# Peptides against a protein of PDB entry 7UQJ: the designs that were tried, part 52

Target 1, 160 residues: chain A of PDB entry 7UQJ
Amino acid sequence: PELYQNFNITPPRGVLFHGPPGTGKTLMARALAASCSSDERKITFFMRKGADILSKWVGEAERQLRLLFEEAKKHQPSIIFFDEIDGLAPVRSSKQEQIHASIVSTLLALMDGMDNRGQVIVIGATNRPDAVDPALRRPGRFDREFYFPLPDVKARFKIL

## One batch from the design tools (peptide; made by RFdiffusion4, then SolubleMPNN)

Design b1_p11_4_s1 (from b1_p11_4, 10 letters changed)
Fold by OpenDDE base, seed 5:
Structure b1_p11_4_s1 (fold): chain B 160 residues (1-160), chain C 160 residues (1-160), chain D 160 residues (1-160), chain A 11 residues (1-11)
Amino acid sequence: as target 1 above (160 residues)
Amino acid sequence: as target 1 above (160 residues)
Amino acid sequence: as target 1 above (160 residues)
Amino acid sequence: EALEELLKALE
């Protein structure tokens, strides 16, 4: 945050964390939220799973997304973390495609509607960046991408 | 590994990582696998999601678990990581309860069948430790538990 | 902690994380601090950079180290994380060698003075384990070492 | 403790 203000760099609205499962995407998002939170300035961290948006928010997903973004704006500085954002990707059923299209469209609109002056960062995490709707990866949305590779197998051994 | 050998402490067969989503359970398991892998001794890391065991391994789940444990034993020292192990927890359907009961029973048997001399560690990760079958949390199974809390907001500040 | 108490295993006073830059040493230390902090038991995390000890604490470095360890003991369970601990390593100047020798000597004494009953863990991170004073790597100090290797070179390129 | 346990589980 401070660096972005100091450099007059508009903070990314959205950051995509992509990489194999268990590469620390979610942890990094939490660590980032943690690291940006000072005694004087606490960051509010919101987390949702892409699959939960489809399954728990059936018929209310769009509304719940709107409420999430409103709450994030209300509690700024804030981070919205979407884990498994590729879980918004349609499963092969036409009915799920429609639900996906509506939810993704809502997410796109919400990201597009974020003021550059707002202290709301959206982090999406996926194991399948190519399964994320390309529209989400455009400027003003998840326009920064960070790959989370598997730690090298050799790397793993010296951590134990 | 080496410390357990040096102290003649039987390494835990199973370790449960539990805590809220995105607290680093999977990253930790990977980091553990990475840190234990030296140039001379590479740990083989196997990862499965609990939900994948139910969904991808339908009808073959027990067999795939057996093969996984056999492969882990073949490639010892090895870590088997079950992410979202509570995803083996039955969804409220009677059919899923039977599938769950069989899969969990197989996992229990596989963990019980691990030789104490084997260099195979099983890590289970869950966001809901109470949703993990209590039988998995008994001695000789996931008998060690590690809580992955949300970084406390104050802890977050001193982390920066 | 609990397992160490349960097994009557003296917890390591110090753990060295070593490996190339950007391999997740600092992230891991943070994740570990986060994962150990439950609702009932919050771990206090203290972080210092080796270079900051030399540059920000000029002439007060030894005192600041003592105060840090005292504060950590006061707020136990606690983690002290020294990032870039090799930054205590002297740069080629004789003046820096003296400063380094005094600071390192103080750190050694502080680590040696930690009660085995204390719930204070020290984590050092370095990109250059061979640049860490061998005295710090002896039993009762950073006596456990974890290598954080580079993710596979291909994996690295997609992180960027 | 969980760190230490984790570090031990790592070892």
Scores: peptide ipSAE 0.005, ipTM 0.415, DockQ to the pose 0.099; fails the geometry check
Fold by OpenDDE base, seed 4:
Structure b1_p11_4_s1 (fold): chain B 160 residues (1-160), chain C 160 residues (1-160), chain D 160 residues (1-160), chain A 11 residues (1-11)
Amino acid sequence: as target 1 above (160 residues)
Amino acid sequence: as target 1 above (160 residues)
Amino acid sequence: as target 1 above (160 residues)
Amino acid sequence: EALEELLKALE
């Protein structure tokens, strides 16, 4: 009962961080994982890159995604962060399209299959929200979107 | 004689950067390498990711670690940065535990085997200092710990 | 005719971002890609790491580089960002030197082979501009260099 | 300055 109160996040929620590259999406996702992690409640943070899912796991990407979600559920509360999630959307080569379609299908099924009682949050980061499959952006998946604007060019010169 | 003066770091020292993800541990490790690198004294910076050591080098991770430390010693003064060093600690799967135990054992031996006369600093970054093997946190290994607090959410919106 | 006007960049230009690690080279490269990407003109951003090119693609790195440049040309205007491009320069092991020499030779040929009419920018980031092959720093390749100074240690504590 | 020029040239 009480454990569900502090996360005003009804899990599972998919959060899409979108905006220009280097606007701190990965930094923020990591930071959120850490701010939500107290000594009393350590959040397990899983990070994957979209392009690495495709390239490192040719023919096993679907299985690796399933294992990732199972592991996240075992270690809840957890955050799964997909950096460059648009990398799961093919550059349109026809043969890659089928492989990508299968991986995206698996991700959709995994997001839908998350019991609403699980404390697993999925964060996707992209520079190209238009390259993210619209099916991933539906309610129950990446249903929240956060835009990361470019800091003013002048503001960036203060960070560098 | 004189070369040891400017690094008030009695080498070899292991430094553990711990704190929330995206608190700039990797950024700081990189920055330290650079601030300590002058035109007169270029520091060689080696970066590895804990998860990449396990996944890219299945069955050769120990050899790759040995080679890394040998190379760092050859190119001293050097910094070896292990990003996500908690990734060298298994998510507890029994078969992965043995592989991880061997890799950690190799890292321990390499840190212990660093002649105190070498100008090699090892920096480990983790979001989970509790997931780092306590043996790595003993004197002569990662014996210094730096906590990276979350910047206030308001401060992050200034960086983003 | 008109499409060439807005990029006052005579492409292809190689830009070398050099400076201490964690000075925001990767952040800036990403930010440049995004600032130059308008709703009217989306820039395709390709990211690769020098060390990943060598380690992930043993024996196929040259082919992967060719494919990357072909894809960048297909999706122009585009930015190819090589993070840690000094990782394409060997740590001097003789056998690795030949492999690295072949990869660097391929990168040189690809940069030279970019038709000046293509809207492809190549950004290389390094902490060690001296470890970058001088041939890559010649006109028509990484002919522009930007130094990223360490923000004052005090300024970094504001970012962390 | 050179980076600002590059940014301006990219705008």
Scores: peptide ipSAE 0.000, ipTM 0.205, DockQ to the pose 0.049
Fold by OpenDDE base, seed 3:
Structure b1_p11_4_s1 (fold): chain B 160 residues (1-160), chain C 160 residues (1-160), chain D 160 residues (1-160), chain A 11 residues (1-11)
Amino acid sequence: as target 1 above (160 residues)
Amino acid sequence: as target 1 above (160 residues)
Amino acid sequence: as target 1 above (160 residues)
Amino acid sequence: EALEELLKALE
């Protein structure tokens, strides 16, 4: 937060973490929340799994997304982390294309509707950035992308 | 890879990681992919959760497994990681036994159909190896098993 | 275990891990299992995700919970870890309130029915302790709570 | 140890 304020950089509304599964995308999103949280400024962290939103909230996913963004706004500063976001907004949905399209449309509208002054960061994680709807990867949405490479041998020895 | 070629060891088609949940099975599968990946030889990593395959792809799970194995073959060298594989191939399915039997049969056929020269490794992770269908644990399938003990106090201090 | 025996402290039947997502709640639950496991005393670890129990076992969740507790009792000493327990026992369920109420009632009964001499520990993890049914947070259930703060910058450098 | 052996075998 302070870094973005100091550099007059529009804080990214949306950040896409992409890379091989288990390269620490979720861990990094959490570590970012932690490193930005101080005793004076507690960050609220919301986690959802894209495929769980679609599977658990059939016919209510749009409403649950709206509630999530409202709650995140209410509890600013906050991070919304979507794990496996490609499961929420697949480019090609073999099944339930209309439901997927509605959910994607809702997410687009929610991201576009975020006040730039709002202290809500949205992080999406995926193993397949090309499986995420390109509309979500446009400016004002997930417009920052970070690649998570597989940990090298040295990184492996640090994690193990 | 090179070691298996040099020792004339048939590379394991299937490896079962078993142990208490969160002993790093998924992290290890990823670290293995990473340590085997070089700038010249990028390993493609596919991750699926057994229970997600069953729940998300009801009536399509067999097709999705086939597509997964085809994609893994297309992107060799590759690792297919099945997290919670006991959710895909339970020994005793209280519900949908026929669907489970079909999925297991498909996975068996796909593993048996892998070319030994193919650079596709299948890793299954479970907390309950005895809950995995014994047919999957036979030679030519998940015929290598690795126990993931809970990290001892020293390992705990390294992870925490 | 030994500490609780030495202090004549009733071992907590239930422990609630709460804090921002990915603060290591699951990792800690696993590390606790590990640190309590010796060559002479192997701890069996059962993991369930609250929302997966509700979504996968619609109409069978109560039975699956009973089976889980029976299996945990059979494999003592054991840990039952419920990840995202707020997904199992939400305070306010917008959908399927009756099903949720039945599942919560079953979990309450199972926790109350645990023999204090039984070597079964139940760990619930949540990002939202206030979203967990207060009945689960009463004495004899999840009566111990541990807050997982976001890792500070130093902890971040240890995990990354 | 078995994992280290597997890792050594994968190197």
Scores: peptide ipSAE 0.000, ipTM 0.269, DockQ to the pose 0.035

Design b1_p11_4_s1 (from b1_p11_4, 10 letters changed)
Fold by OpenDDE base, seed 1:
Structure b1_p11_4_s1 (fold): chain B 160 residues (1-160), chain C 160 residues (1-160), chain D 160 residues (1-160), chain A 11 residues (1-11)
Amino acid sequence: as target 1 above (160 residues)
Amino acid sequence: as target 1 above (160 residues)
Amino acid sequence: as target 1 above (160 residues)
Amino acid sequence: EALEELLKALE
C-alpha cells in the first residue's frame, strides 16, 4: 500500500498469475499476503477454486461471488485469490454458455465495482490464460499478468 | 545420486509432500528436478494428477501406472510426481472400494518393484495425508514425508 | 528491468530472505527465478549453500565466489541464490575469524562490484539474519530483507 | 508489493 502511494501508482485491482501447473502461483499469492501483513496491518486472505465454486454452488455461484467480495471489503486490507480461475470463468463455449456467462458477468461486475480506494486485491491463478474470458483481462480487471514459467530444464543449475 | 552413495544413504524411493493447498509442493518437486538436472545429467520429470488417472482412464488406470513406471525406468534418472495422490490412492471407503483398491494395489506393487539401484524417485503431493492409504506410507514406499506449511501471515516483509 | 527503469528505481542488488527453517525461502527464490523467466528471456539460476562453499572449498572459497559471480555475469539475466548464507558469512566469531573474514570480504567486494546495470540479482537465504555479517546488510548489498515467518496457526483462513 | 517489485526487478 504505502509503496503504491509513494510512487503515485494505482494499486492493481486484479492480477493474473498464469503458467504451467506447479510453478508456484498459489504459493506466490499466499507469500504476497503474508509479506504485506504486519503485526499492525494483517491482510485477510480469501481463497477459492474456480471449479469448486461451480461444483458446490450450481445456481448459487453468483451469490457466492457477491458474498466473497462483500466479505473481502468488510475485512480490508484483503486479497481474494481465485485458484484455477479458468474453471470459474471459461471462455464462452457454446454448450455450457448460459451458466458460465452469468458467473463471468457477475465477476466482471464485481471487479468493475471495486472502488479504486478499496484495499482489496484480486489474484487469479490459471494454467490456461487463453481459457480465461478475455473480458476479465481488460483494464480495471485482471490488467496485470505475471507469467510463472516452468523452472526451465535448460537453466544450468550448476550446483557446483 | 553420488551424494547418496558417498553417505551410504539409500536414495528415497518415495517422498510424500504434504500440506495445505498452495504451499508449493508441486513447485518444490519441479525445482528439485531442475536442481538435480545438470547439462551432463538431465532428470526426466513425469507428472500425473491422481484424479486425472481415475477420470481419464477408468479401467485402464493400472495399465497407465505400469506404463508410467516403465517409461520412468527407461528415462533414468527420473522423477515421477503424483500431484493430488490422495485422489489416486484414497483410504478404502466402502462404495468405491474395488476400483480404488486395484489401483492402490498396482501402485504398491510398482513402488515395491522399484529396484534400490534405480534412479527413479517417486514424489507424491497431497493436501490430505490422512486420505492417502497408509500402505503407501510404509517403509520402501512413501517412507519420507515433508510437510509444506502455509506461509504464515505474520511476517513483516519489510521491503524497504 | 523495464519497470525499474520506468520508475527510476535502482534494481535491488541483493535481497535477504530470512525466517525460520522450512518457511519457503529457497522455494520463493526458485519461484522468482521461474516467474521472471519468459520464453523470450530465460533467467539463469545459480544456487550455492553457504556451508558447502566452506566445506568443499577450504582455501578456494574466494576463488569459487569470484567464478560464481563471473559466470552469473556471463549468463545474464541471472540470480545467484545463497542458501544458508549465515554459513558463508557468519558474524565474526574469534576462532574461525580469519577464514570467514576473507570470504565475507570477497563477497562484499563482489556485491559492491556489481554494476547497477548488470542483470544479476543476489538472493541470500538464512534462518539466522543476526548471524549474517551486518556489512552484507548495508545499502548496495543485501539492502532489501524479506522475512519468512513460521506459518502461525492463528491466521483465519476463512475458506468459507 | 515486495515480491511484485522483485518480480518486476527480474522482468
Scores: peptide ipSAE 0.000, ipTM 0.378, DockQ to the pose 0.086; fails the geometry check

Design b1_p11_4_s2 (from b1_p11_4, 10 letters changed)
Fold by OpenDDE base, seed 2:
Structure b1_p11_4_s2 (fold): chain B 160 residues (1-160), chain C 160 residues (1-160), chain D 160 residues (1-160), chain A 11 residues (1-11)
Amino acid sequence: as target 1 above (160 residues)
Amino acid sequence: as target 1 above (160 residues)
Amino acid sequence: as target 1 above (160 residues)
Amino acid sequence: EALEELRKALE
């Protein structure tokens, strides 16, 4: 915050982590949260799976998103991490337009409605950036994208 | 591929990775894909979760499977990795027979229909090999099974 | 077992692993199972996701829980690991009271009904211990709680 | 670099 404020750089509201599954997107989001947490400034980390928001809250997903953003705003500085965000906000395709359109519109409105002075970062993780509604990838939303490459074979053998 | 071709060994079309969850099945599948990828021969890695195919595509799961196999065939050499394949192709039990039977039959047909000369490897990952329809475990399908043991406690403490 | 038997310590029936997601709860549960498995005494490890029990078995979740506990009892020594247990046994909130109340009551009864002499350990993993019904956190159930801290940033960079 | 920017954004 202070560095961005000092340079008049609007802090990225939304960051899209994309890359093959098991490339450490969730782990990185958590690592970032922990690295930016000091004893004096604890970052509150909110995690939701995109699929869970759709499956558990059919008809209340919008309300749950609003509550999540309100809670994140209350616990600033905070990170909202959406794992499998392609499950929440798929590209608008004709057959599923109505249910997804409402959830996507709510998420868009919530991201747009975040005061730039807020210390809420939204991280979306996806295996398929092209399956995320392009409206979410616009400036002021998920306007930064980080590719998570497959770890080198040597790195994988260290994890195994 | 080349090693299998040189020895006239039919490359296994289907490999079942089984073992307790978090034993690195997904990571190994990716490591294999990366290890077999050279600068000259990039292996295309397709990943799908079994549960996602059922939940997201009720009534279109068959079409999505066909499209996946066509895309994998187009991008040869390729690996199709089904994570949680027990979610796609459970053992045929009477109560869920109709929906699962169709998806399973489609997957069986797709695996059987893969030309032996194709460079498409299918990896299924499961925590429960016995929950996978035995028809998938027959020769020419998931005819190789690899058990992923729990890493030694010492190895786990290195990952933690 | 032997250590607990020798010291007349009732082995904890239920252990709650809580902490931010991706902190290795599932990995640790597995590590414990492997560490306690000898060549002579293999521990059978049963894993279920809380969300899967609710989503796949609406109306049969109770029966599936009973079968799971019976199977675990048959394969003693055993560990039942519930990943995302907050999906199985959320805190009783008015809007979802009926379906959750029955599943929670069944899980409570199964945990209470485990003979203390049984070699069945139940591990619940959650990102939100406060989202788990407090009745599950009582003595004789998930009466031990282990916090999984976020690995140090340095440790995370070793995994990445 | 981009991770460093995110770190700076959180700071």
Scores: peptide ipSAE 0.010, ipTM 0.272, DockQ to the pose 0.042; fails the geometry check
Fold by OpenDDE base, seed 3:
Structure b1_p11_4_s2 (fold): chain B 160 residues (1-160), chain C 160 residues (1-160), chain D 160 residues (1-160), chain A 11 residues (1-11)
Amino acid sequence: as target 1 above (160 residues)
Amino acid sequence: as target 1 above (160 residues)
Amino acid sequence: as target 1 above (160 residues)
Amino acid sequence: EALEELRKALE
């Protein structure tokens, strides 16, 4: 918080983690939450999967997103991690496109509506950054992007 | 590549990783991709989940599989990783059986149709090798199998 | 086994792992299976995801749970790991509530019906212990709870 | 570096 205030930089509300599947995007999001948690300052970590938002929350996805953001605000400092955020992309049916558009529109509104004084970070993870709705990648939303490369041979020996 | 050419061995088109959940099947597939990637030779890694193929791609699964294989060929050398490939198994409804049969038939045709000169490897991961359609486990498809045991106590201390 | 027999303690049939997403609940469940597996005693590890039980197994979820428990008993000693067990919670539709109630009722009956002489452990993982049906958290079911905190900075350097 | 930036964003 303090560093962003000093530079008059709006702290990133949204961070996009992109890279090949299982390059540790989810692990990194958790490691960030862990590293920023102290005895005095516990970070609340929320996780949702894009495909679950679309499929599990049929007809309730927008409401569940609103509740998620409210809960994250209530328990700030907090991280909302959306795994496979490209999974909000519809199947190629008009009905799925409408559902997608509604859910994404809700997410956009929620991200735009976050108070800058709030300590809520949203992390989206995807293997397909180009399959993430471009509107989500605009300033004030997922405006920071981090690439997760395949681990090199040296990184492999550290992970295996 | 070179080793397989020297022995006149058809490089395995398909490799089945099987073992208890989270024995590192997905991590190994990535580590293989990483270890085979050099500065000169980048391996493209594609990942799909069997349950997502069945559920997310309803009515489009066959087309998405074709596109996946075309993209993998276009970006060769490449690895296609199917996580939870047993998840292509239907729910016990006749409709789900038909969808399964169609998707599996498409995957069989795509694996059979891979050019032997192509540098595309398909890795399937499952916790239930016997729940994988036997047709997928035939020569020229998933004809190599690797068991992922639970890490022993020593391996546990390295991973935890 | 022996320790529980010595104390006349009914071995926990169900263990709830709860904590922030990706604190290693799934990893721990596997590591437990691994540490308890010897050359003479292989533990069979079954994994299901709560959301997949609800969505993938539509109309067959109860039957699939029964088959899972039968298979786990057949392959004992075994661990059944339910990832995101809170994912059995319905969307706020009456239909989803009925499906939830039926699936949870089946799971309750299966856990209650486990023979105490059976070497089957059920591990449920959740990020939201309060979203797990209270009936599942009763004695003889998920009667042991383990909290998975965010790894501290030191633990972070060990896991990354 | 990216981690440290995100850490600073959370702090």
Scores: peptide ipSAE 0.010, ipTM 0.273, DockQ to the pose 0.042; fails the geometry check
Fold by OpenDDE base, seed 5:
Structure b1_p11_4_s2 (fold): chain B 160 residues (1-160), chain C 160 residues (1-160), chain D 160 residues (1-160), chain A 11 residues (1-11)
Amino acid sequence: as target 1 above (160 residues)
Amino acid sequence: as target 1 above (160 residues)
Amino acid sequence: as target 1 above (160 residues)
Amino acid sequence: EALEELRKALE
């Protein structure tokens, strides 16, 4: 916050972490949340999985997303981390496509509705950035993207 | 691998990484695989998700596990990483319990059948160590456990 | 720590993480500390920056290093993480060279004085492994080195 | 840099 305020930079509303599984996307999000917390200023970290949005919130996914964003705003500064955000994408059924479209539309609207002055950051993580709805990747949403590559083999030798 | 070989230590057959989501379990497993690879000695890294074992390998999960262990042995030194290994645990359906019991029994047998001289390490990762079948946590299986805590708040300030 | 204890392996006294900035060296060190902690066995994580050793501990850097190692031993199993350990190296002033030489000499002595049976690991991180005093990279000190490569350039543009 | 940007956003 302070650094963005000092530079008059609008903080990114949404950040997409993408890269192979086990490249530390979720760890980085937690580390970021952690690093920005002080004894005086704790960052609230919310986590959801894309698949859980579809499977656990059956019929209430949109409502639960709204509540999540409200809670994140209430507890700002906060991070909402969506792990496996591509899991919002339906498995190949027309019924799942409709459910997906509604949930994604709700997420789009929630991200669009974020006040630029709010201290809420949304981080999406995926192994499949191309499986993320392109609408989520537009300005004002997940408009910053971060690739998490596999640790290179040579780099690996040094970690022994 | 090399560390254990150099110390004439029987490498653990199985290691359980447990801790909250996004604490770097998968990253650590990859980093370990990575670190143990050399230009001369590449470690082959296999990854599976516990949920994928149940959902993608329907009717062939046991066979696919056997093939995975055979391939890992063929390509030793190797790491088999099971992410979300608690996802082998059934969702609360009797049919899923039977499928789970069969898959877990196969994994138990495969781990028990590992040659102590083999250069194959199995890493299981979970957010719920208590949801992992206790039989998998016995000596000769996932007999080593590593907790991945959340980065502590103070530790966090120093990551900034 | 536990991995090494359970295998009766003498843990490395010192590990050097090196690679470009933002490659996750500090994150990995914390993840390691975290991963080795259990509910039953917490790893104490100490962190210092190389530049802070020079700038914040002016005239007492050696004493503060001694106290740090004593505290780490008292709270074992523990990790001492030196971020930017090349920052112990002076900027090109003769006065800073003398101060650096004294601080580095103290660190060398502290690492040499570590009991091989102690559960204290020292992790140094640097972007400039060649700027780390070669004496620190000798056996019994930072005798294991770990390269953290940049994510591939295209992948990097997405992280910016 | 991006991490620092995120940090700055959270600070």
Scores: peptide ipSAE 0.010, ipTM 0.393, DockQ to the pose 0.134; fails the geometry check

Design b1_p11_4_s2 (from b1_p11_4, 10 letters changed)
Fold by OpenDDE base, seed 1:
Structure b1_p11_4_s2 (fold): chain B 160 residues (1-160), chain C 160 residues (1-160), chain D 160 residues (1-160), chain A 11 residues (1-11)
Amino acid sequence: as target 1 above (160 residues)
Amino acid sequence: as target 1 above (160 residues)
Amino acid sequence: as target 1 above (160 residues)
Amino acid sequence: EALEELRKALE
């Protein structure tokens, strides 16, 4: 917060973590939340999987997204982490089911409705940034993108 | 087994691994299973996701839980690992669907029905221990809890 | 390619990565894809989860598998990665639902239909190789198997 | 070795 205020930088509303699965996107989002949480300042971390929102809440996914953003706003400072966000907001095509189109539209509206002064960060994690609706990658939404490279094979054998 | 027998300690029936996702709860449960498996003593590892039991087996989730516990008993020594157990056994509320209430009741009954002399360990993994029905956290069920802290940001950049 | 040609070795069509979850099977498959991708030669990586194909595409899973293999063939060189392949192709039993039997039969036919000269590698990841239909482990299908051991508990605590 | 075989299969 303070660093963004001092430099007149509008805090990023949305950050896209992209890269191969197992590169630790989820673990980064949580490490960031932990490192920014102190005893005096606890960050509330909300996690959702894109595929879960579609499958668990058929016909209520839009409502669940609205409730999530409302809850995050009530529990500021907060991070909303969408894992597999490409499952929630696929690229709009003529073959896209109307249900998915409504969910994407809701997420777009919620991202747009975030106050710049709010202490809510949205982190989307995807393995396929090109499968995320380009409308989500516009300024004021997921306007920061961080690539998570594969660890070098040598680095990986140290973890295996 | 031997250590619990030698000290007259009733082996924990249920262990709750809680902590942020990506902290390696699933990996720990499996590391434990592998470390306790020898050529002479293979541990059977059963994995289920809480959300999968609800979504895949609508109206049969209770039956699938019973079958899982029966199979684990037949293949002793065994570990039943529930990933995202907060999805299977959410806190009971007045807004809880009757279906979820029945599943929770079945899991409670199955945990209670485990013989203390059986070589079946149940590991639940959750990111939200407060979203798990408190009835599951009682003695004789998930009575051991292990917190999985977030790795330090520095440790994580070595894996990326 | 060249080394397999020089030694008259038929390139493996299918590789089974087996071992405990969190041992980095998914991360390996992707590290291989990245290490073999150059600016001049990009490998297309297709990822599917076994459970997702069954649950998301009830009655269309066979069609989705066919489309996946066709897309991989169109985008050669390519890797098809099946995560949790034991969820897609369980061992055939008298209790297996007819739907699962059809999906397994489709996957077998697709693996058999791969031209040996094609630049499509199929990587299946499983935690339970014994739960994978043995027909998939035959020569010309998943005929190479790689075990992913658990990292030592000490190595794991450095990542946690 | 296994990784090298996979690399060689992709080369």
Scores: peptide ipSAE 0.000, ipTM 0.271, DockQ to the pose 0.048; fails the geometry check

